# Peptides against a protein of PDB entry 5EIB, part 307

Target 1, 366 residues: chain A of PDB entry 5EIB
Amino acid sequence: VDLEPGTMDSVRSGPFGQIFRPDNFVFGQSGAGNNWAKGHYTEGAELVDSVLDVVRKESESCDCLQGFQLTHSLGGGTGSGMGTLLISKIREEYPDRIMNTFSVMPSPKVSDTVVEPYNATLSVHQLVENTDETYCIDNEALYDICFRTLKLTTPTYGDLNHLVSATMSGVTTCLRFPGQLNADLRKLAVNMVPFPRLHFFMPGFAPLTSRGSQQYRALTVPELTQQMFDSKNMMAACDPRHGRYLTVAAIFRGRMSMKEVDEQMLNVQNKNSSYFVEWIPNNVKTAVCDIPPRGLKMSATFIGNSTAIQELFKRISEQFTAMFRRKAFLHWYTGEGMDEMEFTEAESNMNDLVSEYQQYQDATAD
Target 2, 366 residues: chain A of PDB entry 5EIB as posed
Amino acid sequence: VDLEPGTMDSVRSGPFGQIFRPDNFVFGQSGAGNNWAKGHYTEGAELVDSVLDVVRKESESCDCLQGFQLTHSLGGGTGSGMGTLLISKIREEYPDRIMNTFSVMPSPKVSDTVVEPYNATLSVHQLVENTDETYSIDNEALYDICFRTLKLTTPTYGDLNHLVSATMSGVTTCLRFPGQLNADLRKLAVNMVPFPRLHFFMPGFAPLTSRGSQQYRALTVPELTQQMFDSKNMMAACDPRHGRYLTVAAIFRGRMSMKEVDEQMLNVQNKNSSYFVEWIPNNVKTAVCDIPPRGLKMSATFIGNSTAIQELFKRISEQFTAMFRRKAFLHWYTGEGMDEMEFTEAESNMNDLVSEYQQYQDATAD

## One batch from the design tools (peptide; made by RFdiffusion4, then SolubleMPNN)

Design b2_p27_6_s2 (from b2_p27_6, 11 letters changed)
Fold by OpenDDE base, seed 4:
Parts: sequence; C-alpha cells; structure tokens
Structure b2_p27_6_s2 (fold): chain B 366 residues (1-366), chain A 27 residues (1-27)
Amino acid sequence: as target 1 above (366 residues)
Amino acid sequence: SAAEERLKRFQAEAAERARERLEKLAK
C-alpha cells in the first residue's frame, strides 16, 4: 500500500514482485507530502476502504488468522498517517486479533524532512492505543550500525533496509517454523508484554560484521550471544545499560547445541543481572530453529522490552517540543482538518509512556 | 501539580496491577 504509485511500480518490477497478487497492490496518486494529516484524514482516508476490502478478502482466506503485521515509517505521511488509520480501522473490525507493527523511527541523520517529529509523535500516540506489539526500528541506530559496525562510509537506504529485512526475518522465525517458542503472535505478546501500553520492542540481530572482517569472524554461540546483548547491536538508539529489561526473547537459528545456547543465555543474564528487573520471573525466553538464514551458518535475533526505550521517545519528544513551541508548520496539518489539541494529546500520551517506563525502571522488589 | 499527582496515581495503579499479575504467576 502506498499513496504514491512509484513505490508500487518498484516493488512490482523488483525480483520478488511476482510473489504478490496484482489485486493486492493498492495505491493512490497524490501522496501524503510527508504530512501525517494527509495520510490520516484526507488522501489516506480516500484509499483506506480499498485497502480494507483487500484485508477482508485475505483474512477470509486464512485457515487461522492470528493477526496483522504492518511495516511502516513514522517519519513520512503515508506510513505514519495512513498506516495508523489502517491500524485503527483493522482494530475496529478485528478487535480480538493481534496487531503487530514494524515501525521505522525517523532520524535527522537519515532524513532532512523537518516535520518528522510531528509525524512520529502523532503515530506513537496511535500505536500506544491500537497495537499489541511494536518493533522499534530506529533509523538513527541503523545508520550508526552501518557506519560504526559495518564500516560503511556512506550508508544508503539499501544498507539500512538490509538490516531491517534481517531483523524482520529473525523475529518472524518462530511464526514461520512450527514447534518454536512464541509460535503465534498471541504467545509472543503474553511472553513479551507484561503491561499492555509497554509493548515497544528493541530489536537486534547477530552477526553484524563488516565486509573486511567477515572472513575472520567465527560464528559461535558465545559470539552471537555477546553481540546480541551489545548496546551497539540494538536497532533502537537506546543503551540497555541506562534501563532495565522487563522481558527478553532470543531466537537462535542454525545447527547448534541447545545446551550451549542455554549455558550462554544463563551466563549473559548473570553478567547483566543489574539490567533486568528482578520482580518478573522467567523474563528471558530462548528459541532455537535448526534452519539458518540464507548465507549464514548461524544467527541470533534479539527482542528486548526495556525501559531504556524511553531514550528513543525522549529524543522524538524533544524534537517535537522544539517545533511545536514555535508553531512551526502547524498550518500544514490544521489545513487538513486537524486540531492543535491533537498535537498536545499525542505529546502528553508519549510523555506518560516515558513516565511509565521510568516507574518500572525504578521499581524494586519489596 | 495536578499532572504530577495524576502521574503518581497512575504509576501506583500500574505498580499494583503489576504486583497482582506477579502474584497470580507465582501461584
């Protein structure tokens, strides 16, 4: 789905364009112009019914519908505005199904779009209320991984999207292969989300290796485990050492010893015990899938529900506040039928979320 | 402030819900 035809043409003409049904390509003509309000109330509202018709048709064809997965950006107008409209409409029609998102967070390091803080804040407000699970894929973190870890001098969107695709493949492993931990979206939510509003995940993937050092890197369970818990490997620009893990899932892929995985996972928990909440029992879950990703012998994917995720929301909030105090570009949103109160409500809800994370960070076992 | 009191109340209620859930899991 897009409000611009050019992206759909690129997907259709791409190497995998034929895996999608032609009738499942829904697109507009005008775009959202990086405006959340155009995506949510005008251009997106005109297209949403056509998308819902496709969603209904595909849902009816499912033997067992678990829920929905949306991949979208929060910086643009289509992914942010129309994406959150679509989430709301699907939630209304399917209230008992899981809503899962891969939400790409904006960064000034990656995009010069000045209104991204507005689009992100307005989106987070919707995601807090209407999603059950949100993977926070932060363009700031992706850029830093590409530059610092992968040693790419000039990271491209292609390089960032490679990390996104590896992560998405990793976190969906348990859904795609029978007999795994978190084999359905509901079990994932039960294991990962102790508090309904605190459903924002910090993803990570290992191995991440520069092209120049790839030949010298041993793919071992200890190395995967160490890298997966390294702050530099997090695909959200947060330091886990500044917070506490509420829950963790680790998904290992490839032929490896389950005993060795369990030993390394125990060791990393013990070494980092100060960075876990002590009052949530059995808050680390481990899965092993014998099927490696393409081109790798072994991998590990990390899913962290950490109070450190508040650093991401604080960054967006600071950027939002700096613009909103000046009433910068507000007329672009109000001209599409938005009220200034919706900005204040969204800011307040995001600040409340930050405060909730901080509370659980400071909570001790009595 | 009224906002700080609302936040503290919300925090207390959330902590209590968390505690109740943990007590149910320990059972």
Scores: peptide ipSAE 0.030, ipTM 0.545, DockQ to the pose 0.027
Fold by OpenDDE base, seed 5:
Structure b2_p27_6_s2 (fold): chain B 366 residues (1-366), chain A 27 residues (1-27)
Amino acid sequence: as target 1 above (366 residues)
Amino acid sequence: SAAEERLKRFQAEAAERARERLEKLAK
């Protein structure tokens, strides 16, 4: 789905364009112009019914519909505005299905789009209320991984999107292969989300290796485990050491010893015990899939529900507040039918979410 | 900034297109 036809043509003409049904390409003509309000109330509102018709058709064709997965950017107008409109409409029609998102967070290091803080804040407000699970993929973290870890001098959107794709493949492993932990979206939610509003995840993928070092790197369970819990490996620009893990899932892929995995997972928990909440028993889940990812002998994917995710929301909130106090560009949103009150409500809800994470971070077992 | 001006132009053009589309749908 896109509000711009050129993006859809690029997907269709791409090497994997044929994997999608032609009739499932829904697109507008006007674009959102990086404006959330255009995505949510005008251009997106005109297209949403056509998207819902496709969603209904595909849902009816499912033998067992678990839920929905949306991939979108929170910085742009289409992914943020129309994406959250679509989430709301799907949630209304399918209230008993899981809503899962891969939400790409904007970064000033990657984009010069001035209104990204508005688009992100307005989107987070919708995601708090209408999603069950949200993987936070931060363009700042992706850029830093590309530059520092992968040793790319000038990271491109292609390089960032490669990390996104690896992460998405990793977190969906248990859904795609039988006999795994979190074999369905509902079980994942039960294991990962102890509190309904606290459903924002920090994903990570290992191994991450620079091209120059690939030939010298041994892929071992200890190295995967160490890298997976490294703050520099997180796909969200948060330091887990500044918070506490509520829940963790680790998905190992490839031929490895389950015993060795269990030993290394126990060791990393013990070494990092101060970074876990003590009042949630058995809050670390581990799965091993014998099927490695393409081109690797083994990998590990990390999913963390951490109170450190508040750093991401604080960053967005600070940028939002600085812009909103000046009423900068506000007329671009109000001109599309938005009320200024919607900005204040979105800011408030995001700040409340930050406060909730902090409360659970500071909570001790009685 | 040059980025702000480009964004403003793009948003203005997008707003005009949206308006034209709404006017066509209202007919």
Scores: peptide ipSAE 0.006, ipTM 0.320, DockQ to the pose 0.020
Fold by OpenDDE base, seed 1:
Structure b2_p27_6_s2 (fold): chain B 366 residues (1-366), chain A 27 residues (1-27)
Amino acid sequence: as target 1 above (366 residues)
Amino acid sequence: SAAEERLKRFQAEAAERARERLEKLAK
């Protein structure tokens, strides 16, 4: 789905464009112009019913509908505005289904779009209320991984999207292969979300290796485990050491010893015990899938629900506040029918989310 | 504070929604 045809044409003409049904390409003509309000109230609102018709059709074709997965950017008007509109509408129609998102967070390091803080804040407000699981994929973290870890001098969106795709493939492993931990979206939510509003995950993927080092790097369970828990490996721009893990899931792929995985997972938890809450029992889940990802002998995918994710929301909030106090570009949103109150409500809800994470970070076992 | 009261409200509302959903999914 897009409000612009050109992106859809690019997907359709791409190497995997043929895997999608032609009728499932729903697109507008005018775009959102990086304006959340255009995505949510005007251009997106005109297109949403056509998308819902496709969603209904595909849902009816499912033998067992678990829920929905949305991949979107929070910086742009379509992904943020129309994406959150779709989430709302799907939630209304399917209140008993899981809403999962892969939400790409904007960063000044990657984009010059000045209104991204507005779009992100307005989107986070919707995600807090209407999603069950949100994977936070931060363009800042992706850039830093590409530059620092992968040794890419000039990271491209292609390089960032490669990390996103690897991560998405990793976190969906249990959904795609039977007999795994978190084999359904509901079970994932139950295992990962101890508090309904605190459903924002920091994903990570291992191995991450520079092209020059790939041929020399052994892939071992200890190395995967170490890299997976490294703060520099997180796909969200937060340091887990500044918070506490509420819950963790680790998904290993490839032929490996379950015993070795369990030993390494226990070792890493013990080494990092100060970074876990002590009052949530069995808060680390591990899965092993014997099927490796394409081109790798083994991998590990990390899903963390950490109070450190508040750093990401604080960054967005600071940028939002700096812009909103000046009323910068507000006329672009109010001109699409938004009230200034919607901005203050969104800001307040995101700040409340930060406060809620902080509350549980500071909580001790009674 | 007003912020704390608002947070408690949001938490309560979210908990209720989660409970209702879990009950629906248990059927």
Scores: peptide ipSAE 0.316, ipTM 0.838, DockQ to the pose 0.051; fails the geometry check
Fold by OpenDDE base, seed 3:
Structure b2_p27_6_s2 (fold): chain B 366 residues (1-366), chain A 27 residues (1-27)
Amino acid sequence: as target 1 above (366 residues)
Amino acid sequence: SAAEERLKRFQAEAAERARERLEKLAK
């Protein structure tokens, strides 16, 4: 789905374009112009019914519908505005199904789109209410991984998207292979989301290896475990050392000893015990899939529900507030039928979310 | 504070929605 036709042509011409049904390509002509309100109230609102018809058709064809997975950017107008509209509409129609998102967070280091703080804040407001699980994929973190870890001098969107794809493949491993922990979206939510509003995850992937170092790197369970918990491997631009993990899931792929995995997972928890809440018992879940990802002998994917994620929301909030106080570009949003009060509501809800994370960060076992 | 009251409201509303979903799944 897109408000621009050109993105559909790129998918169709891509190496996997033929796996998608032609009728499942829904697109507009005008685009959202990086405006959330165009995506949510005007251009997106005109297209949403056509998307919902496709969603219904595909849902009816499912033997056992667990839920929905949306991949979108929060910086643009289509992914943010229309994406959140679609989430809302799907939630209304399928209130008993899990809503899962892969939400790409904007960063001034990666994009020159001036209104990204508005689009992100307005999107987060919707995601807090209408999603059950949101993987926060921060463009800043992806850029930093590409530059610092992968040693890419000029990271491209292709390089960033490769990390996203690896992460998405990792976190969905348990859903795609039978007999695993978190074998369905609901079980994942139960294990990962102790508090309904605190459903924003910090994903990570290992191994992250530069092309020049790939030939020399032994992939071992200890190394994967260490990298998976390294702050530099997080796909969200927050430091887990500045917060506490509420819950963690680790998904290992490849032929490895379950005993070795359990030992290394215990060791890393003990080493990082100060970064976990002590009042949530058994808050680390581990899964092992014997099937490695393509091109790797083994991998590990990390899912962290950490109070440190508030750093991401604080960053967005600060940028939002600085723009909103100046009433910068508000007329672009209000001109599409949006009320200025919705900005204040979105800001307030995001600040409340930050406060909630901080409350649980400071909570001690009484 | 107004923020704390709003947070409590959002938490209560989220809990209610969760209960309603669970009740629908039990039917």
Scores: peptide ipSAE 0.029, ipTM 0.631, DockQ to the pose 0.054

Design b2_p27_6_s3 (from b2_p27_6, 13 letters changed)
Fold by OpenDDE base, seed 3:
Formats: structure tokens, sequence, C-alpha cells
Structure b2_p27_6_s3 (fold): chain B 366 residues (1-366), chain A 27 residues (1-27)
């Protein structure tokens, strides 16, 4: 789905374009112009019914519908505005189904669009209320992984999207393959989200290895375990060392010893005990799937629910507040049918979310 | 920093390339 036809044709002409049904390509003509309000109230609202018809058709064809997965950007107008409209409408129609998102956060260092803080804040407000699980992905973190860890001198969107795809494949492994510890989306949410509003995750993937070093690197359970807990492997632009993990999930893939996995997972928790809350018992979940990803002997996918994620929301809030106090560009949003009150509500809700994360970061066992 | 400038340039080039793809598909 896109408000711009060109994105859809790029997918259709891509190496996997033929795996998608032609009737499942829904697109607009005018785009959102990087305006959340165009995506949410005007251009997106005109297209949403056609998307919902496809969603209904695909949902009816499912033997067991667990939920929905959306991949979108929070800085643009389509991914942010129309994406959150779709989430809202799907939640209204399917209240008992899991809503999962892969949400690309705007980089605090590199703004694509001057109004990204508005689009992100308005999106976060919707995600707090209407999602069960949100994987926070930052283009800065992905670029830094590509450049520093993968040793790519000129990272491309293809390289970034490869990391996202590997992570998405990792987090969905337990849903797609039979294993002794099969989790469904609901079980993952129950294990990862101790507080309903605190459902924003930092993802990570291992192994991350440069092409030149691949032949020299042993893929071992200890190395995967060490790498997936490394702050440099986080795909969100926050440092887990500045907060505390509420919950963690680790999804291993490949032929490995369950005993060795359990031993290494215990060792990494003990070594990093200061970065976990002590008052949530059994807050680390481990799953193993015997089927490795394509081209790897083994992998691990990390999902962290950490109070350090508040750093993302604080940065967005600071940028939002600096713009909103000046009433900069507000007429672009209000002219599309938004109320100025919705900005204040979204700012308030995001600041409340930051306060909630801080409260649980500072909480000690009595 | 030099890393921030490279990231900025990457994002700008990537957006430009995305827009150019969109414009080619609308024609």
Amino acid sequence: as target 1 above (366 residues)
Amino acid sequence: SEAEERLKKFQEEAKKKARERLEKLEK
C-alpha cells in the first residue's frame, strides 16, 4: 500500500514482485507530501476503504489469523498518516487480533523533512493506543551497523533493508516454523509487554559480519549471544546501557545445543544484571528453531523492551516542542482537517510515555 | 561528526533516489 504509485511499481518490478497478488497492490495518485494529516484525514482516508477490502479478503483466507504486521516510516506522510489510519481501522474491525508494527523512526541527526517531528509525534500517539508490539527501527542505527560492523563504505537502502528483513524474519521465526517453544504473536506480546503502553522494542540481529571476515568467523552460540546483547547491534538509536530491560526475547535459529543456549543466555543475564530490572521475574525468554536462515548456519534475533527507548521519544518530543511553540507549519495540518488540540494530546501522551519508562527505570524491588 | 555527515548525505541521496523512482513509475 502506498499513496504514491511509484513505490508499488518498484515492488512489482523487484525480484519478489511476482509473489504478491496483483489485486493486493493498492495505491493512490497524489501522495501525502510528507504531511501526516494528508495521510490520515484526506488522501489516505480516500484510499483506506480499498485497503480494508483487501485486508478483509486476505483475513478471510487465513486458517488461523493471529494478527497484522505493518511496516512503515514515521517521518513521512504515507507511512505515518495513512499507516496509523490503517492501524486504527484494522484495530476497530479486528479488536481481538494482535497489531504488530515495524516502525522506522526519524533520525535525530538527519531530518528528511522539516515536519518529521510532527509526523513522528502524531504517529507515536496512535501507536501507543492501537498497537500491541512496535519494533523501533532507526535509519541511523542501521547505517552505523552497515558502516562500522559490516564495513560497507557506501551503505545503500538495500543494505539497510537487508538488516530489517533479517530481523523481521527472525522475530517471525517462531510463528512460521514448528519448534519446542512455539510462540504465537499473542504469547510474544504477553511475554514482552508487562505494561500495556510500554510495547516499543529495540530489535537486534546476529551474526553481523563483514563480507571480508565471514570466512574467519566461527558461528557459535557464545558469539551470537554476545553480539545480540552488544549496544552496537541495536537497530534503535538508543543505548540499552542508559536504561534497564523490562523484558528480553532471544530467538535462535539453526542446529545448536539447547543446553548451550540456556547456559549462554544465563551467563549474559548474569554479566549484564545491572541492565535488567530485578522486580520482573523470568523476564528473558529464549526460543530455538532448528531451521537456519538462508546462507547462515545459525542466527539469533534479539528483542529488547528497555526503558532506554525513552531516549528516542525524548529526542522527538524536544524537536516537536521547539517547532510547535513557534506554530511552525501548523496550517499545513489544520488545512487538511486536523485540530490543533490533536498536537497537544499527542505531545502529552508521548511525554506521559517517557515518564512511565522513567518511573519503571527508577523502580526497585521493595 | 564525519559519521553524521555521511549519514546525512546517505539519507538525502536515498530520498532523492526514492523520489526519482516514484516519478519514473508515474510516467
Scores: peptide ipSAE 0.026, ipTM 0.410, DockQ to the pose 0.018; fails the geometry check
Fold by OpenDDE base, seed 1:
Structure b2_p27_6_s3 (fold): chain B 366 residues (1-366), chain A 27 residues (1-27)
Amino acid sequence: as target 1 above (366 residues)
Amino acid sequence: SEAEERLKKFQEEAKKKARERLEKLEK
């Protein structure tokens, strides 16, 4: 789905364009112009029914509909505005199904779109209320991984999207292959979301290896385990050492010893015990899938629900506040039928979310 | 790939258009 036909043509002409049904390509003509309000109330609202018709049709064809997965950017107008409209409409129609998102967070290091803080804040407001699980993928973190870890001198969107795709493949492993952990979206939510509003995850992936070092790196369970818990490999721009993990899931892929995985997971948890809440029992879950990812002997995917995610929301909030106090660009949104009150509500809800994370960070075992 | 180049060009044009709109609003 896109409000711009050019993006859809790029997907169609891409190496995987033929894996999608032609009828499932829904697109507009005018785009959202990086305006959340255009995506949510005008251009996106005109297209949403056509998307919902496709969603219904595909849902009816499912033997067992677990829920929905949306991949979108929060910085743009389409992914943010229309994406959150779709989430709302799907939630209204399928209230008993899991809503999962892969939400790409804006970063000033990667994008020059000045209104990204508005689009992100307005989107986060919707995600807090209407999603069950949100993987926070921060373009800043992806850029830093590409530059620092992968040794890419000039990271491209292709390089960033490769990390996103690896992560998405990793976190969905338990859904796609036989396994005991997180076998469905609901079980993932139960394992990962102890508090309904606190459903924002820090994803991570291992191995992350520079092209020049790939040939020399032995892939071992200890190295994967160490790397996936390293703050530098988090795909959200927050340091887990500044917060506490509420819950963690680790998904290993490839031929490895379950015993070795369990030993390494216990070791890393013990070494990082100060970064876990002590009052949530069995808050670390581990899965192993014998099927490696394409092109790797083994991998590990990390999912963290951490109070450190508040750093990401604080960054967005600070940028939002700096713009909103100046009433900068508000006429672009109000001209599409938005009220300034909706900005204030979105800011307040995001600040409340930050406060909730802080409260649980400071909570001690009784 | 040709698709990556088109996407990059599209993103650069979108960024350029966004900047040009911004410069018009600061006036």
Scores: peptide ipSAE 0.005, ipTM 0.334, DockQ to the pose 0.018
Fold by OpenDDE base, seed 2:
Structure b2_p27_6_s3 (fold): chain B 366 residues (1-366), chain A 27 residues (1-27)
Amino acid sequence: as target 1 above (366 residues)
Amino acid sequence: SEAEERLKKFQEEAKKKARERLEKLEK
């Protein structure tokens, strides 16, 4: 789905364009112009029914519909505005199904779109209320991984998208291979989300290695375990050491000893015990899939529900507040039928979420 | 302070919800 036809043509002409049914390409003509309000109330609202018809058709063809997965950007107008409209409409029609998102957070290091803080804040407000699970994929963190870890002097969107793809493949491993922990979206939600509003995850992937260092790096369970818990491997721009993990899932892929995995996972928890909440015992879940990812002997994917994710929301809130106080570009949104109150409500809800994370961080065992 | 009492109450409710979740995961 896109409000721009050129995006659909790019996907269709791409190496995987034939995987998708032609009738499942739903697109507009005018685009959202990086405006959340155009995506949510005008251009997106004109297209949403056509998308819902496709969603219904595909849902009826499912033997066992677990839920929905949306991949979208929160910085643009289509992914943010129309994406959150779709989430709302799907939630209304399928209230008993899991809503899972891969939400790409904007960064000034990657995009010069001045209104991204508005689009992100308005989107986070919708995600807090209408999703069950949200993987926070931060363009800032992806850029920093590409630059610092992968040693790419000028990271491209292709380099960032490669990390996103690896992460998405990792976190969905348990859903795609039978007999694994978190074998369905509901079990994942139950394991990862102790509190309904606190459903924002920090993904991480290992191994991340620069091209020049690949030949010298052993792929071992200890190294994967250490790297997946390293703050530099988090795909959300927050430091886990500044917060506490509520829940963690680790998904190992490849031929390895389950015993070695369990030993290393216990060791990393014990070493980092100060970064876990003490009042949620057994909050780390581990899965092993014998099937490695393409091109690797083994990998590990990390899913963290951490109170440190508040750093991401604080960054967005600070940027939002700096623009909103000036009423900068606000007329572009109000001209599409939005009220200034919707901005204030969205800011308030995001600040409440930050406060909730902080209160859980400060919660000690008695 | 009223803020400390609100925080304490929130922490107690959080711990309760966490325990209830764990009991569901053990079944």
Scores: peptide ipSAE 0.017, ipTM 0.369, DockQ to the pose 0.028
Fold by OpenDDE base, seed 5:
Structure b2_p27_6_s3 (fold): chain B 366 residues (1-366), chain A 27 residues (1-27)
Amino acid sequence: as target 1 above (366 residues)
Amino acid sequence: SEAEERLKKFQEEAKKKARERLEKLEK
């Protein structure tokens, strides 16, 4: 789905464009112009019913509908505004189904859109209320991985999107291979989300290896485990060492010893015990899938629910507050039918979320 | 910073390539 017609043509002409049904391409005539309000109240509102008709049709074709997965950007008007409208409408129609998102967070280093703090804050407000699971993917973290770890001198959106795709493939492994841990979206939510509002995950992937070192790197379970818990491998621009893990899932892929995986996972937890909450029992889950990713002997995917994710929301909130106090570009949103009150509510809810993460970070078992 | 300049340049090149792809699909 996009409000810009040209984006659909780029997907159709892509190497995988034929995987999608032509009738499932819904697009508008006018883009959101990087305005959340255009995506949510005007241009997106005109298109949402046509998207819901496709969603209903695909849902009816499912033998067992678990839920929905949305991939969107929170910086742009379509992904943020129309994406959150779609989430709201799907939640209204399917209140018992899991809502899962892959949400690309705006970064001041990677963004050319001045109004991203508004789009992100307004989106986070909707995601807090209307999603069950949100994978936070930060363009800054992806860029830093490409530059520092992968040794790409000039990272491309293709390079960033490759990391996103690898992460998405990793986190969905258990859903695609029956009999694994978190074999369904609901079980994932139960294992990963101890508190309903605290459903924002930091994903990570291993191995991350530069092209120049690929030939010399042995892929071992200890190396995968160590790299998976490294802050430099997180796809969200927060340091897990500045918070505590509420829950963790580790998904290993390839032919490896389950015993060795369990030993290494226990060792990494013990070494990093200060970065876990002590009052959530059995908060680390491990899965092993014998089928490796294409082109790798083995991999590990990390899903962390950490209180350190508040750093991401604080960054957005600071940028939002600095713009909103000046009423900068506010007329672009109010002109689409938004009230200034909605900005204040969104800011408040995001600050409450930050406060909730901090409270659970500071909580003890006593 | 030199990293921010490289990133800005990259974004401009990526936007340019995206536009060039769009213009090729409109033909």
Scores: peptide ipSAE 0.013, ipTM 0.349, DockQ to the pose 0.015; fails the geometry check

